Peptides against a protein of PDB entry 6RO1. Designs and how they scored, part 40

Target 1, 216 residues: chain A of PDB entry 6RO1
Amino acid sequence: LGKEIEEYIHKPKYCLPFLQPGRLVKVKNEGDDFGWGVVVNFSKKSNVKPNSGELDPLYVVEVLLRCSKESLKNSATEAAKPAKPDEKGEMQVVPVLVHLLSAISSVRLYIPKDLRPVDNRQSVLKSIQEVQKRFPDGIPLLDPIDDMGIQDQGLKKVIQKVEAFEHRMYSHPLHNDPNLETVYTLCEKKAQIAIDIKSAKRELKKARTVLQMDEL

## One batch from the design tools (peptide; aimed at target 1 Q20 R23 S106 Y110)

Design b2_p21_7_s4 (made by RFdiffusion4, then SolubleMPNN; from b2_p21_7, 7 letters changed)
Fold by OpenDDE base, seed 4:
Structure b2_p21_7_s4 (fold): chain B 216 residues (1-216), chain A 21 residues (1-21)
Amino acid sequence: as target 1 above (216 residues)
Amino acid sequence: MKKGYTIERKPGVVEEEYELS
């Protein structure tokens, strides 16, 4: 259900107005969860659909993301990878296809005008971490209906289902259902396998600087 | 450089502003 909501949020027609510099966004590339990053800018790239010859614009958002140090060494030949949980990592401006945005926050950070210095990029990481501390329940999200103005009936139905599910989860002490743990474990395992397959396919496409450009 | 963040639920509409240390 969360994924279904994401499919609406990351559509250019809905999210582009909110991709201002400093906007907090989450980036997920298959199995690679970069967590919260900061929008630097976005650009529209002309693309031609291979089957129809129609112009299909690609929207690339430059996002300041916490990347592994290994990604720095191979930046010319390999796609950026998220920092490991135990790794400090380095903040890098990564060009990301807009559909890889998994969440958009109501928070906009003030960011340095010049992100070329490492210290300026790392200062943004500190700011993100401070914001995270201020929101123990998680960084606030834009409401897809009330904030983003998405009027799609499909989304409304999804949200209603989520609300009903959450209500049922909170009303039923599901915390102790051993069957739920099994379902969650199976779902996580399936998700991980899907991630691994997709990651392996991406490793073959690593020669391009933009995440997921080779699936087009 | 100003350190902080704003809450902007609508594009260009600042509802709240906070300072970061």
Scores: peptide ipSAE 0.698, ipTM 0.962, DockQ to the pose 0.847
OpenDDE base, seeds 1, 2, 3, 5: peptide ipSAE 0.695, 0.694, 0.692, 0.693; ipTM 0.961, 0.961, 0.961, 0.961

Design b2_p21_8 (made by RFdiffusion4)
Pose (drawn by RFdiffusion4):
Structure b2_p21_8 (pose): chain A 194 residues (1-46, 58-67, 79-216), chain P 21 residues (1-21)
Amino acid sequence: LGKEIEEYIHKPKYCLPFLQPGRLVKVKNEGDDFGWGVVVNFSKKSLYVVEVLLRCAAKPAKPDEKGEMQVVPVLVHLLSAISSVRLYIPKDLRPVDNRQSVLKSIQEVQKRFPDGIPLLDPIDDMGIQDQGLKKVIQKVEAFEHRMYSHPLHNDPNLETVYTLCEKKAQIAIDIKSAKRELKKARTVLQMDEL
Amino acid sequence: EEEEELEERIEKATIEVPLPE
């Protein structure tokens, strides 16, 4: 569901109007993410590209690392979430100290909102009047309710058990696909003709 | 008219945060 919501937000007809300088954006590509960042401007490429400060062809910052902000151009279809907040940015972003200042400014924003950095309502704000997105958002609130209700959500060992479950789940996916092709390969093809 | 409506929607959907001193 989360990924499905991102696709609606990826549509440039809907998200481009809200990519003003200083807008907070979360970016993820093929798995790894850079946390949150701030946009500077955007333009066409070659698809659209926006230049965003992120924590880090570079890779994202690790959890233990304090991080160093760097501006990088990214494709618009790599934005996972867009916030209601537009934090002020310096005019000349060339200095390193200013880049660290922006990192500290967002650290203060995250504090002002411990419930999470507010996101734009894709309907009330972004204008996605599509009916499919309605049913998606409904399933999200329902499944989030199911998640926090699960006895394991609070358990500190949840991440330890969740990984063993993820591994055991992938092995099972292989067995399913492997058996699928085997049922096909083992099949005699011309028996219906006969 | 459409552009003004869009600007007004963006202004209502935006929370501004200044730089710290």

Design b2_p21_8_s1 (made by RFdiffusion4, then SolubleMPNN; from b2_p21_8, 7 letters changed)
Fold by OpenDDE base, seed 4:
Structure b2_p21_8_s1 (fold): chain B 216 residues (1-216), chain A 21 residues (1-21)
Amino acid sequence: as target 1 above (216 residues)
Amino acid sequence: EEKKKLEELIKKSTIEVPLPK
């Protein structure tokens, strides 16, 4: 169900208006999870579909991502790889196909005008980390319906199914299966996380007074 | 009109975070 929602969100017709410079996005490519990065810009590339000869525009978003230093040495020949969990990594501007965006945040960072200096790129990582600290339950996501304005009935049905499933899970705690208890505790944690994120989002939205955001 | 609605959605949904000091 989460993947089905992602399939709508990463469609150019829905996500492109939200891919402003500074927008937090999550990038995944063939098992490589880059985590949260920051949109720098996007471009439209003309592509010819091999089967139809029709022009199918490819959208490439330049995303500032935390990359492995090892991947940077071979950057001329190899695709960037995500930093390992224990690695500091280096923030790099990576061209990413739009369909590789797994999530889009409601958070938009101010970014340095010049990202050529390493220090400017690393400062953005600090901003991401501070946002993550402010949202311990996870960086807030754009709501596909309320925030992104997606009117697709298929998506609405998916969301209704998710909500109904969540409601059933919460209304009928299967107390007797220890494995279900772990799943329920994880789901309750996720629900509490979602509530806490929504609360934190509201607080940050209210706290748009410059002073509290200056700590980020 | 659709563009204006979208701009309003973006404005309402977006949390802007300044650069760290």
Scores: peptide ipSAE 0.441, ipTM 0.899, DockQ to the pose 0.645
OpenDDE base, seeds 1, 2, 3, 5: peptide ipSAE 0.438, 0.430, 0.431, 0.439; ipTM 0.899, 0.896, 0.898, 0.892

Design b2_p21_8_s2 (made by RFdiffusion4, then SolubleMPNN; from b2_p21_8, 6 letters changed)
Fold by OpenDDE base, seed 2:
Structure b2_p21_8_s2 (fold): chain B 216 residues (1-216), chain A 21 residues (1-21)
Amino acid sequence: as target 1 above (216 residues)
Amino acid sequence: AEEEELEKRIEESTIYVPLPK
C-alpha cells in the first residue's frame, strides 16, 4: 500500500509543484536508501523515446543527499552511494530522477544560497538531523490528497484501504503476523505520520512563533 | 485560479524550518 501511494506521489504532474528548494524528500534508488535529502532545484530534460520517437520528458531533481565519501572518489560517471550508518558521509548535490522520490515532506528548509562550500552543505545535514529530532515519530509527509491535491480515484481507494486497515489494526491488533508487523509498522508509521502531521502541523503552526525555536 | 489555489495549498501545507544558528 505504501508503494502504491508512492506510485502516485512521484508522478511529475503531482509532485513538481512541491519540489521547491529546501523541500525535504526521501530518495531511494533500488537497494540504495539515501534517506532524507533536500531539494536544490529540478530540471525538465527532453528525452526522446528511442522506439516511438515520442517526447518523454525526463524530470531530474537535484537533491542534497548524504553520500559515502568512497563513492565520491570514483569517476564522475559513478552514481553516488548513500553514506553508511557508521559513516559521517558528505552532503552532495545528486541529480535524481523524480520517480526515485519515495516521500515528500511538508518540511521545507531554508538552505544556504551557496552550496559549493562543504560546510554549507554539511549545515543542511545538521538541519535535517534537527528536524528528525523534532519529529521523533518521523518527518511529516505531504498528504497526497489534502496537500498535493491528487484527485485520482485509484489513490483515494488506496488511502481508504490504508485507513480501513489502520482502523482495523487499531481496533484489532493482530500481534502475531511478522509480515503484518512490517505492513503495520509502515501503516502505523504512515498513520502516526498522518496524525503527527496533523498534530505537528497544528503545533508547528503554533510554533511558527519564532520565539520558541530560540529556546531550543 | 487553479495556480493560486495550488500556491495557497503549498503555503498552508509547508512547514518552514530556519537554518540552524
Scores: peptide ipSAE 0.550, ipTM 0.923, DockQ to the pose 0.646
OpenDDE base, seeds 1, 3, 4, 5: peptide ipSAE 0.550, 0.538, 0.548, 0.545; ipTM 0.924, 0.922, 0.924, 0.923

Design b2_p21_8_s3 (made by RFdiffusion4, then SolubleMPNN; from b2_p21_8, 7 letters changed)
Fold by OpenDDE base, seed 1:
Structure b2_p21_8_s3 (fold): chain B 216 residues (1-216), chain A 21 residues (1-21)
Amino acid sequence: as target 1 above (216 residues)
Amino acid sequence: SEKKELEERIKKSTIYVPLPK
């Protein structure tokens, strides 16, 4: 279900308006998970479909990503690789096809004007890490319907299934086992935490700054 | 206008985070 949602949000027709400089995005390319990065800019490239001669625009987003230092030493022709979990890595601006965006955050960072200095790029990593600390349950995502305005009925059905599944996970009357009250209370607490996270996210959206959440 | 509606949607949905000091 999560993958099905991704298939909608990474479509240029939906996501391009939200790919402003500083937007947090998650990048995944095949087996390479770069995690969260920051949009620097995007470009539209003209591509001609070889078989039809039709112009199929290719959208490339430049994303500041944490890359392996080993991959940076390799020639300009080699694809950047994500930093290993135990590696510090280095933040690099990487051109990414828009369809490789697995998630788009509600969060938009202020970024340095000049990203040529290593220190400026690494400062953005510190910002990402700070955001992750502030959102222990995960960086907030754009809602595909409410935020992105996707009207596709297929997506609405997917969301309804997710909601129904979540509701079933929480509404399954597991029998009068006192341990079920704990699991149900944990699930209700998790659902309430999810609702409270959603409400806190809404309040945070109302507050427009993460700093205002620290005051709550 | 559709453009204005989109801009308002983006503004309402976006959380801004300043650079760390």
Scores: peptide ipSAE 0.540, ipTM 0.925, DockQ to the pose 0.676
OpenDDE base, seeds 2, 3, 4, 5: peptide ipSAE 0.540, 0.531, 0.540, 0.539; ipTM 0.926, 0.925, 0.927, 0.925; seed 3 fails the geometry check

Design b2_p21_8_s4 (made by RFdiffusion4, then SolubleMPNN; from b2_p21_8, 6 letters changed)
Fold by OpenDDE base, seed 1:
Structure b2_p21_8_s4 (fold): chain B 216 residues (1-216), chain A 21 residues (1-21)
Amino acid sequence: as target 1 above (216 residues)
Amino acid sequence: SEEEELKKRIEESTIEVPLPK
């Protein structure tokens, strides 16, 4: 079900408007999970399919990702690899096909203007880690319907199935699995924190708008 | 406009996090 939702979210027609510089995105490429990275920019490349002559637009997003230092040494021809769990890694700007975005966050970071210095790139990793600490239950995701405005009936059916499944899991007597309760309390706490941050930000935005009006 | 509505939706849904000092 999560994969089915992903198939909608990574479509360029839905996600491109949200791929602003600083947007947190999750990148997966086959067996390689890069985890959370930060959008730097995106570009539309015209790809001519050799067999059909049809122009198939290729959307590439440059994402600052935590890469293995070993993969960077061989970087002339090899695709960047994710840092190992125990590895610090190095933040690199990696061109990523948009369909490899497995998740898009509500979070947008301020990023350094110049990402050429290693220290500036590593500072972004610290920012990601701080966000992860603030969201122990996971970084908040854009809602595909409410935030992204996806009106696809197929997606709505998937979400309804997820909700129905979750509701059945809540109603099932296996609710006494202490591991499930911990996951659900974490998910609820995550949802509440996300709501609280959205609400606090709306209040802060309202407060700033009011403060700007009082200065006029 | 649809573009303005999209801009508003992006603004309302986005959590901006400043750079750590």
Scores: peptide ipSAE 0.552, ipTM 0.925, DockQ to the pose 0.614
OpenDDE base, seeds 2, 3, 4, 5: peptide ipSAE 0.547, 0.542, 0.545, 0.537; ipTM 0.925, 0.923, 0.925, 0.924

## One batch from the design tools (peptide; aimed at target 1 Y110 V131)

Design b2_p22_1 (made by RFdiffusion4)
Pose (drawn by RFdiffusion4):
Structure b2_p22_1 (pose): chain A 194 residues (1-46, 58-67, 79-216), chain P 22 residues (1-22)
Amino acid sequence: LGKEIEEYIHKPKYCLPFLQPGRLVKVKNEGDDFGWGVVVNFSKKSLYVVEVLLRCAAKPAKPDEKGEMQVVPVLVHLLSAISSVRLYIPKDLRPVDNRQSVLKSIQEVQKRFPDGIPLLDPIDDMGIQDQGLKKVIQKVEAFEHRMYSHPLHNDPNLETVYTLCEKKAQIAIDIKSAKRELKKARTVLQMDEL
Amino acid sequence: EEEERKERNEERLEEVEEKLEE
């Protein structure tokens, strides 16, 4: 569901109008993410590209690392979420100190909103009048309710058990696909003709 | 310049908080 919502937000017809300088954006590509960042401007490429400050062809910052902000161009279809907040940015972003200042400004925004950095309502704000997105947002609130209600959500060992469950779940996916092809390969193809 | 930046960020965050309360 989360990914499905991102695809609607990826549509440039819907998200481009809200990519004003200083907008907070979360970016993820093929798995790894850079946390949150701030946009500067956007233009066409070659698809659209926006230059965004992120924590880090570079890779994202690690959890233990304090991080160093860097501006990088990214494709628009790599934005996972868009916030209602537009934090002020310096005019000349070339200095390192200003880049750290922006990192500190976001650290203060995250504090002013411990419930989470507010996101744009894709319907009330972004204007996605598509009916499919309605049923998606409904399943999200319902499954989030199911998640926080699960006895394991609060358990500190949840991440330890969740990984063993993830591993055991992938092994099972292989067995399924492997058996699928085996039922095919083991099949005699010309028996219906006969 | 740093003080003006902080003030502008506080104003914009207060506007977002007011919209969330509505």

Design b2_p22_1_s1 (made by RFdiffusion4, then SolubleMPNN; from b2_p22_1, 10 letters changed)
Fold by OpenDDE base, seed 4:
Parts: C-alpha cells; structure tokens; sequence
Structure b2_p22_1_s1 (fold): chain B 216 residues (1-216), chain A 22 residues (1-22)
C-alpha cells in the first residue's frame, strides 16, 4: 500500500510543483536508501527515445544527500552511495531522477545559496537532524490529496485502505502490550518460516517432477 | 547567513507543528 502511494507522488505531473529549493525529500535507488535529503534545484532534460523518436522528458532533481566518502573518490564513473550508519559521510549534491523520490515532506528548509563550501553543505545536515529531533515519529509528509492536489480515484481508494488498516492496527489490544516487541519478533520469525517452508515445498516438487521424467 | 537560516527554519518548524496539532 505504501508503495502504491509512492507510485503517484513520484510522478512529475504531481511532484514537480513541490520540488522547490529546500524541500525535504527521501531518496531510494534500488537497494540504496539515502534517507532524507534537501532539494537544491531540478532540471528538465530533453530526451529522444531512440526507437520512436518521441520526446521523453527526463526530470533530474539535484538533491543534497549524505554520501559515503568512499563512493566519492570513484565519482568519475560510479554513482554516489549512501553513508553507512556508523559513518559520518559527507553531504553532496547528487543528481537524482524524479521517480527515485520515495517521499516528499511538507517541510521546506532555508538553505545556503552557495553549497560549494563543505561547511555550508554540512549545515544542511544539521538542519535535517533538527527536523528529525522535532518529529521523533518521522518527518511530516505532504498529503497527496490535501497538499499535492492529486484527484486520482485510484489513489483515494488506496488511502482509504491504508487508513482502515492503520485504524485496525492501532485499535488492536497488543498495541499497548509491553511485550509488543517480542510479539513482533515472533510474528516476523513465523512469517519467515512460512516462506521457507513454501520455498522448500516448491523445490521438493520440482525435484520429484525431474525424477519422474527420468524414469519415463 | 547560516544563523538567519537556522532562525527561519525554527520558525517554519513551529508553524508545521501548529498545523499538525490542529
């Protein structure tokens, strides 16, 4: 359900008006979670599809992200990587395709005009950390309907399902159980075991099918 | 520049909090 909402918010037709300098955005690229960064600017690049000749505009947003220092040394050929949890990292302006934005915050920061100095970039990290301290339950998101003005009925149905699910989850008696963490851990283990059993059964079925074909 | 930005950010965060509490 969260992924379905993400598919709407990262579309240029919806998110571009909100990609102003200073906007907090969350960036994910495949397995790389950069977490929260700050929009510096965006650009529209004209791209021509090689096979159709159709104009396919690429939208690139420059986002100030916390990157690993190791990835920056090889920057001539490789994309920046997120800082490791125990790494200080360095704030870098990274060009990001708009569809890699996983979330957009209602928070818009004032940022330095000149981001060439390291201290100016690192000051933005301090500002992000201050926002996180002020919102311990998570950085506030733009509402896709109320803030972003998305009128898609499919999205409205998804949101209604999410709200109904959340209501049921928070109304559950276990939410106030001091052993909730233990219960969650047990539920996750049970879910993993169920997946493993299903996988093992599929492999066993394949093995049996192969053996039967060799006897034929 | 940085101090002014911090002050403005604090004011903005307070406004965001007030909107969420409503």
Amino acid sequence: as target 1 above (216 residues)
Amino acid sequence: DLEEARKKNEEELEKVKEKLEK
Scores: peptide ipSAE 0.320, ipTM 0.869, DockQ to the pose 0.645
OpenDDE base, seeds 1, 2, 3, 5: peptide ipSAE 0.310, 0.314, 0.313, 0.312; ipTM 0.864, 0.866, 0.864, 0.865; seed 3 fails the geometry check

Design b2_p22_1_s2 (made by RFdiffusion4, then SolubleMPNN; from b2_p22_1, 9 letters changed)
Fold by OpenDDE base, seed 2:
Structure b2_p22_1_s2 (fold): chain B 216 residues (1-216), chain A 22 residues (1-22)
Amino acid sequence: as target 1 above (216 residues)
Amino acid sequence: EREELERKNEEELEKVKEKLKE
């Protein structure tokens, strides 16, 4: 169910108004989970589809993410990798395709104006850690309906099912089997989005610096 | 600058917590 919501929130038509500097976002790239980062900026790039010549806009968000030191040394040639659990890592501004945003927080941080100094970037990590400390059950998410204004009936049905499931789970914790059919329909939609993501990535391969563009 | 940002972020987190209680 969380994955189904993700399929809506990462769509440019819904998320772009919320990608202001300082917005907390979660970035996931295939097997690479960067966790929570902070939006620095976003840009619309004109892309020409190679087969149709049609203009397809690409949305790239610059996100301050905790990256491995190894990935930083090769940042000119290799995609950024998340810091290992036992690694301190370093906060880096990483260009990310908008569809790689797995979550958007209601929290918008104040960040340093100049992120060139390492200390300023690392201070943002401390701010993220403070948010996590203040929200031990997880960083609060934007509500897709109330905050993001998503009117899609498919999403509303998903949310209603989640609420109904949660209500049943909390009222009868021992007897409620998760409805497998709902999970399958969500997985199919995710698969379609993954195809759309792969197509968008192929178009972005011209920009070597975008997260996961080199692995496609 | 850092202390000011920390203060502003604390205020923002309090506002977010208040909104989540409503």
Scores: peptide ipSAE 0.541, ipTM 0.931, DockQ to the pose 0.654
OpenDDE base, seeds 1, 3, 4, 5: peptide ipSAE 0.539, 0.523, 0.533, 0.535; ipTM 0.931, 0.927, 0.930, 0.929

Design b2_p22_1_s3 (made by RFdiffusion4, then SolubleMPNN; from b2_p22_1, 9 letters changed)
Fold by OpenDDE base, seed 4:
Structure b2_p22_1_s3 (fold): chain B 216 residues (1-216), chain A 22 residues (1-22)
Amino acid sequence: as target 1 above (216 residues)
Amino acid sequence: EKEEMEEKNKKSLEEVEEKLKK
């Protein structure tokens, strides 16, 4: 159910107005969870589909993410990897496809104008950590309806189903809710989106080292 | 500059906290 909401919020038509510099966003690329990062900027790249000649705009957001130092050494050929739990890592500006945004926060930070110095990038990590300390139950999310203004009836139905499911889980914690089947159908839709993403990523890789789905 | 940003962020977070309590 959370995955279906994600499918709406990462669509450019909905999320682009909220991708201002300083916006907290969560980035996930397949098995790589980068956690919370901060938007630096975004760009629209004109792409022409090679087979149809149709304009397929690629949206790339530059996100300041905590990356492993090991992945940075190989940055010429490989995408950045998230810092290990026990690793300090380093804050790096990573170009990310917009569909890899798993969450968007209501929180927007003031960030340094010059992110070239390591100290300025690391100061943003301190700011993220301060937000996490203020919100121990989780960083506040943008409401897809109230904050993002998404009017899609499909999303409203998903939210209603989530709320109904949550209500049932809390009222009957020990019962195998047969609605587990609905959770499985949600996982299948995510897999189809992943295929469409793989094609767009191949074109973007030619232009910049962007977070891509690993060829499983 | 860093201290000013920290103060601005602190104020912004306080505003977010107040909005979530209503």
Scores: peptide ipSAE 0.445, ipTM 0.909, DockQ to the pose 0.628
OpenDDE base, seeds 1, 2, 3, 5: peptide ipSAE 0.436, 0.439, 0.437, 0.441; ipTM 0.907, 0.906, 0.908, 0.907; seed 3 fails the geometry check

Design b2_p22_1_s4 (made by RFdiffusion4, then SolubleMPNN; from b2_p22_1, 10 letters changed)
Fold by OpenDDE base, seed 5:
Structure b2_p22_1_s4 (fold): chain B 216 residues (1-216), chain A 22 residues (1-22)
Amino acid sequence: as target 1 above (216 residues)
Amino acid sequence: EKEELEKKNEEELEKVKEKLKK
């Protein structure tokens, strides 16, 4: 259910209006969870699919993320890696494909205008930690219907299922979930997004500096 | 500059909390 909502949230059609500087976003690349970072900017790149000649626009968001120091040494040649739990790490601006955004927060922070100094980047980490401290149950998410204005009936059905599941968790034991059909439609949408991701990856492999997902 | 940003961020967090209560 959570993963099904994520498939709507990271679609450019819905998320682009909310990718302003200072927006909190969660970034995940395969097994690498960067956690919460802050949007710095985004760009639209024109891409031509090599097999069809069709224009497929790629969306790259620059996100300030907590990275390992080891990743910094190899940052010119290797993809950024998340800081280890026991490591302090360092905040770096990482170019990320929009489909790697696992969550978008309703919180938009004020950030330093100049992020070149290390101290300014580390101050943003302190701001993220303060948000996490103020929201112990988790950083608040954008509502996909009320905040993002998504009209997709598939998403509305997912949300209704989440609400019904939450209500059932509070009231009655997990018996009959007849909700198999809506899971299939969401799996198809996920598969289409995965194809679009794979196409975007092949094209962005030419841009050595973008956080690459190697294998889908 | 840092103190001003911290104050503005605290104000934004309170606005977000007020919206979540409605």
Scores: peptide ipSAE 0.534, ipTM 0.930, DockQ to the pose 0.658
OpenDDE base, seeds 1, 2, 3, 4: peptide ipSAE 0.532, 0.533, 0.526, 0.531; ipTM 0.930, 0.930, 0.929, 0.929; seed 3 fails the geometry check

Design b2_p22_2 (made by RFdiffusion4)
Pose (drawn by RFdiffusion4):
Structure b2_p22_2 (pose): chain A 194 residues (1-46, 58-67, 79-216), chain P 22 residues (1-22)
Amino acid sequence: LGKEIEEYIHKPKYCLPFLQPGRLVKVKNEGDDFGWGVVVNFSKKSLYVVEVLLRCAAKPAKPDEKGEMQVVPVLVHLLSAISSVRLYIPKDLRPVDNRQSVLKSIQEVQKRFPDGIPLLDPIDDMGIQDQGLKKVIQKVEAFEHRMYSHPLHNDPNLETVYTLCEKKAQIAIDIKSAKRELKKARTVLQMDEL
Amino acid sequence: EELKEQVEELEEELEEKAEEEE
């Protein structure tokens, strides 16, 4: 569901109008993410590209690392979420100190909103009048309710058990696909003719 | 509505701080 919502937000017809300088954006590509960042401007490429400050062809910052902000161009279809907040940015972003200042400014924004950095309502704000997105948002709130209700959500060992479950779940996916091809390969193809 | 007001207030505070620093 989360990824499905991102695809609607990826549509440039819907998200480009809200990519004003200083907008907070979360980016993820093929798995790894850079946390949150701020946009500077955007233009066409070659698809659209926006230059965004992120925590880090570079890779994202690790959890233990304090991090160092760097501006990088990214494709628009790599934005996972867009916020309602537009934090002020310095005019000349060339200095390192200013880049750290922006990192500290967002640390303060995250504090002003411990419930989470507010996101744009894709319908009330972004204007996605598509009916499919309605049923998606409904399933999200319902499954989030199911998640927090699960006895394991609060358990500190949840991440330890969740990984063993993830491993055991992937091994099972292999067995399924492997058996699928086996049922095919083992099949005699010309028996219906006979 | 309340959340949007809080967001506007925060944006104004940040802009004012940046002008003071300049």

Design b2_p22_2_s1 (made by RFdiffusion4, then SolubleMPNN; from b2_p22_2, 10 letters changed; failed a check: too like the target's own chain)
Amino acid sequence: SELKKKIKEFEEEQRKKLEEEE

Design b2_p22_2_s2 (made by RFdiffusion4, then SolubleMPNN; from b2_p22_2, 10 letters changed)
Fold by OpenDDE base, seed 1:
Structure b2_p22_2_s2 (fold): chain B 216 residues (1-216), chain A 22 residues (1-22)
Amino acid sequence: as target 1 above (216 residues)
Amino acid sequence: SELKKKIEEFEEEQKKKLEEKE
């Protein structure tokens, strides 16, 4: 159910108005969970689908992410990797495709104007950690309906199912009804998104530093 | 309401800390 909400949130149609500098976002690339980072900037790139000639715009967001020190040595040639849980890591500005945003926070930080100094980037990590301390139940999320204005009936049905499930869990613990049917429609939408990502990655391959470009 | 207030208070404190560093 959480994954179904993510499929709406990461769509440029919905998330772009909220990608201002200082916005807290969660970044996940396949098996790599970067956790919470901070938006620095975003850009729209014109992409032309080679087979249809259709304009398919690419959206790249620059996000301050906690990266492993090992990945920084090869930052010119290799994609950034998340810091290990036991590692301090280093905050780096990483170009990320917008569909890799797994969550968007209602919190917006003030960030230093110059992020070139390491100390300025690390100060942002301290601010993220302060937010996490103030919100022990998790960093506050944007509401997809109330804050983001998503009117999709599919999302409304998902939310209604979540609310009904939560209400049922509070009232009757044991009804194991595995309604498996909703998983299939999500897989088809994910496949279509994967095709669109594959076309987008072909143009971005010239910029080797963007997350997920090297996996094509 | 309380959550929004806590967010606003945090953002104001961060703004002040940034202004003090400039």
Scores: peptide ipSAE 0.246, ipTM 0.807, DockQ to the pose 0.694
OpenDDE base, seeds 2, 3, 4, 5: peptide ipSAE 0.220, 0.231, 0.223, 0.242; ipTM 0.793, 0.798, 0.798, 0.804; seed 5 fails the geometry check

Design b2_p22_2_s3 (made by RFdiffusion4, then SolubleMPNN; from b2_p22_2, 12 letters changed; failed a check: too like the target's own chain)
Amino acid sequence: DELKKKIKEFEEEQRKELEEKE

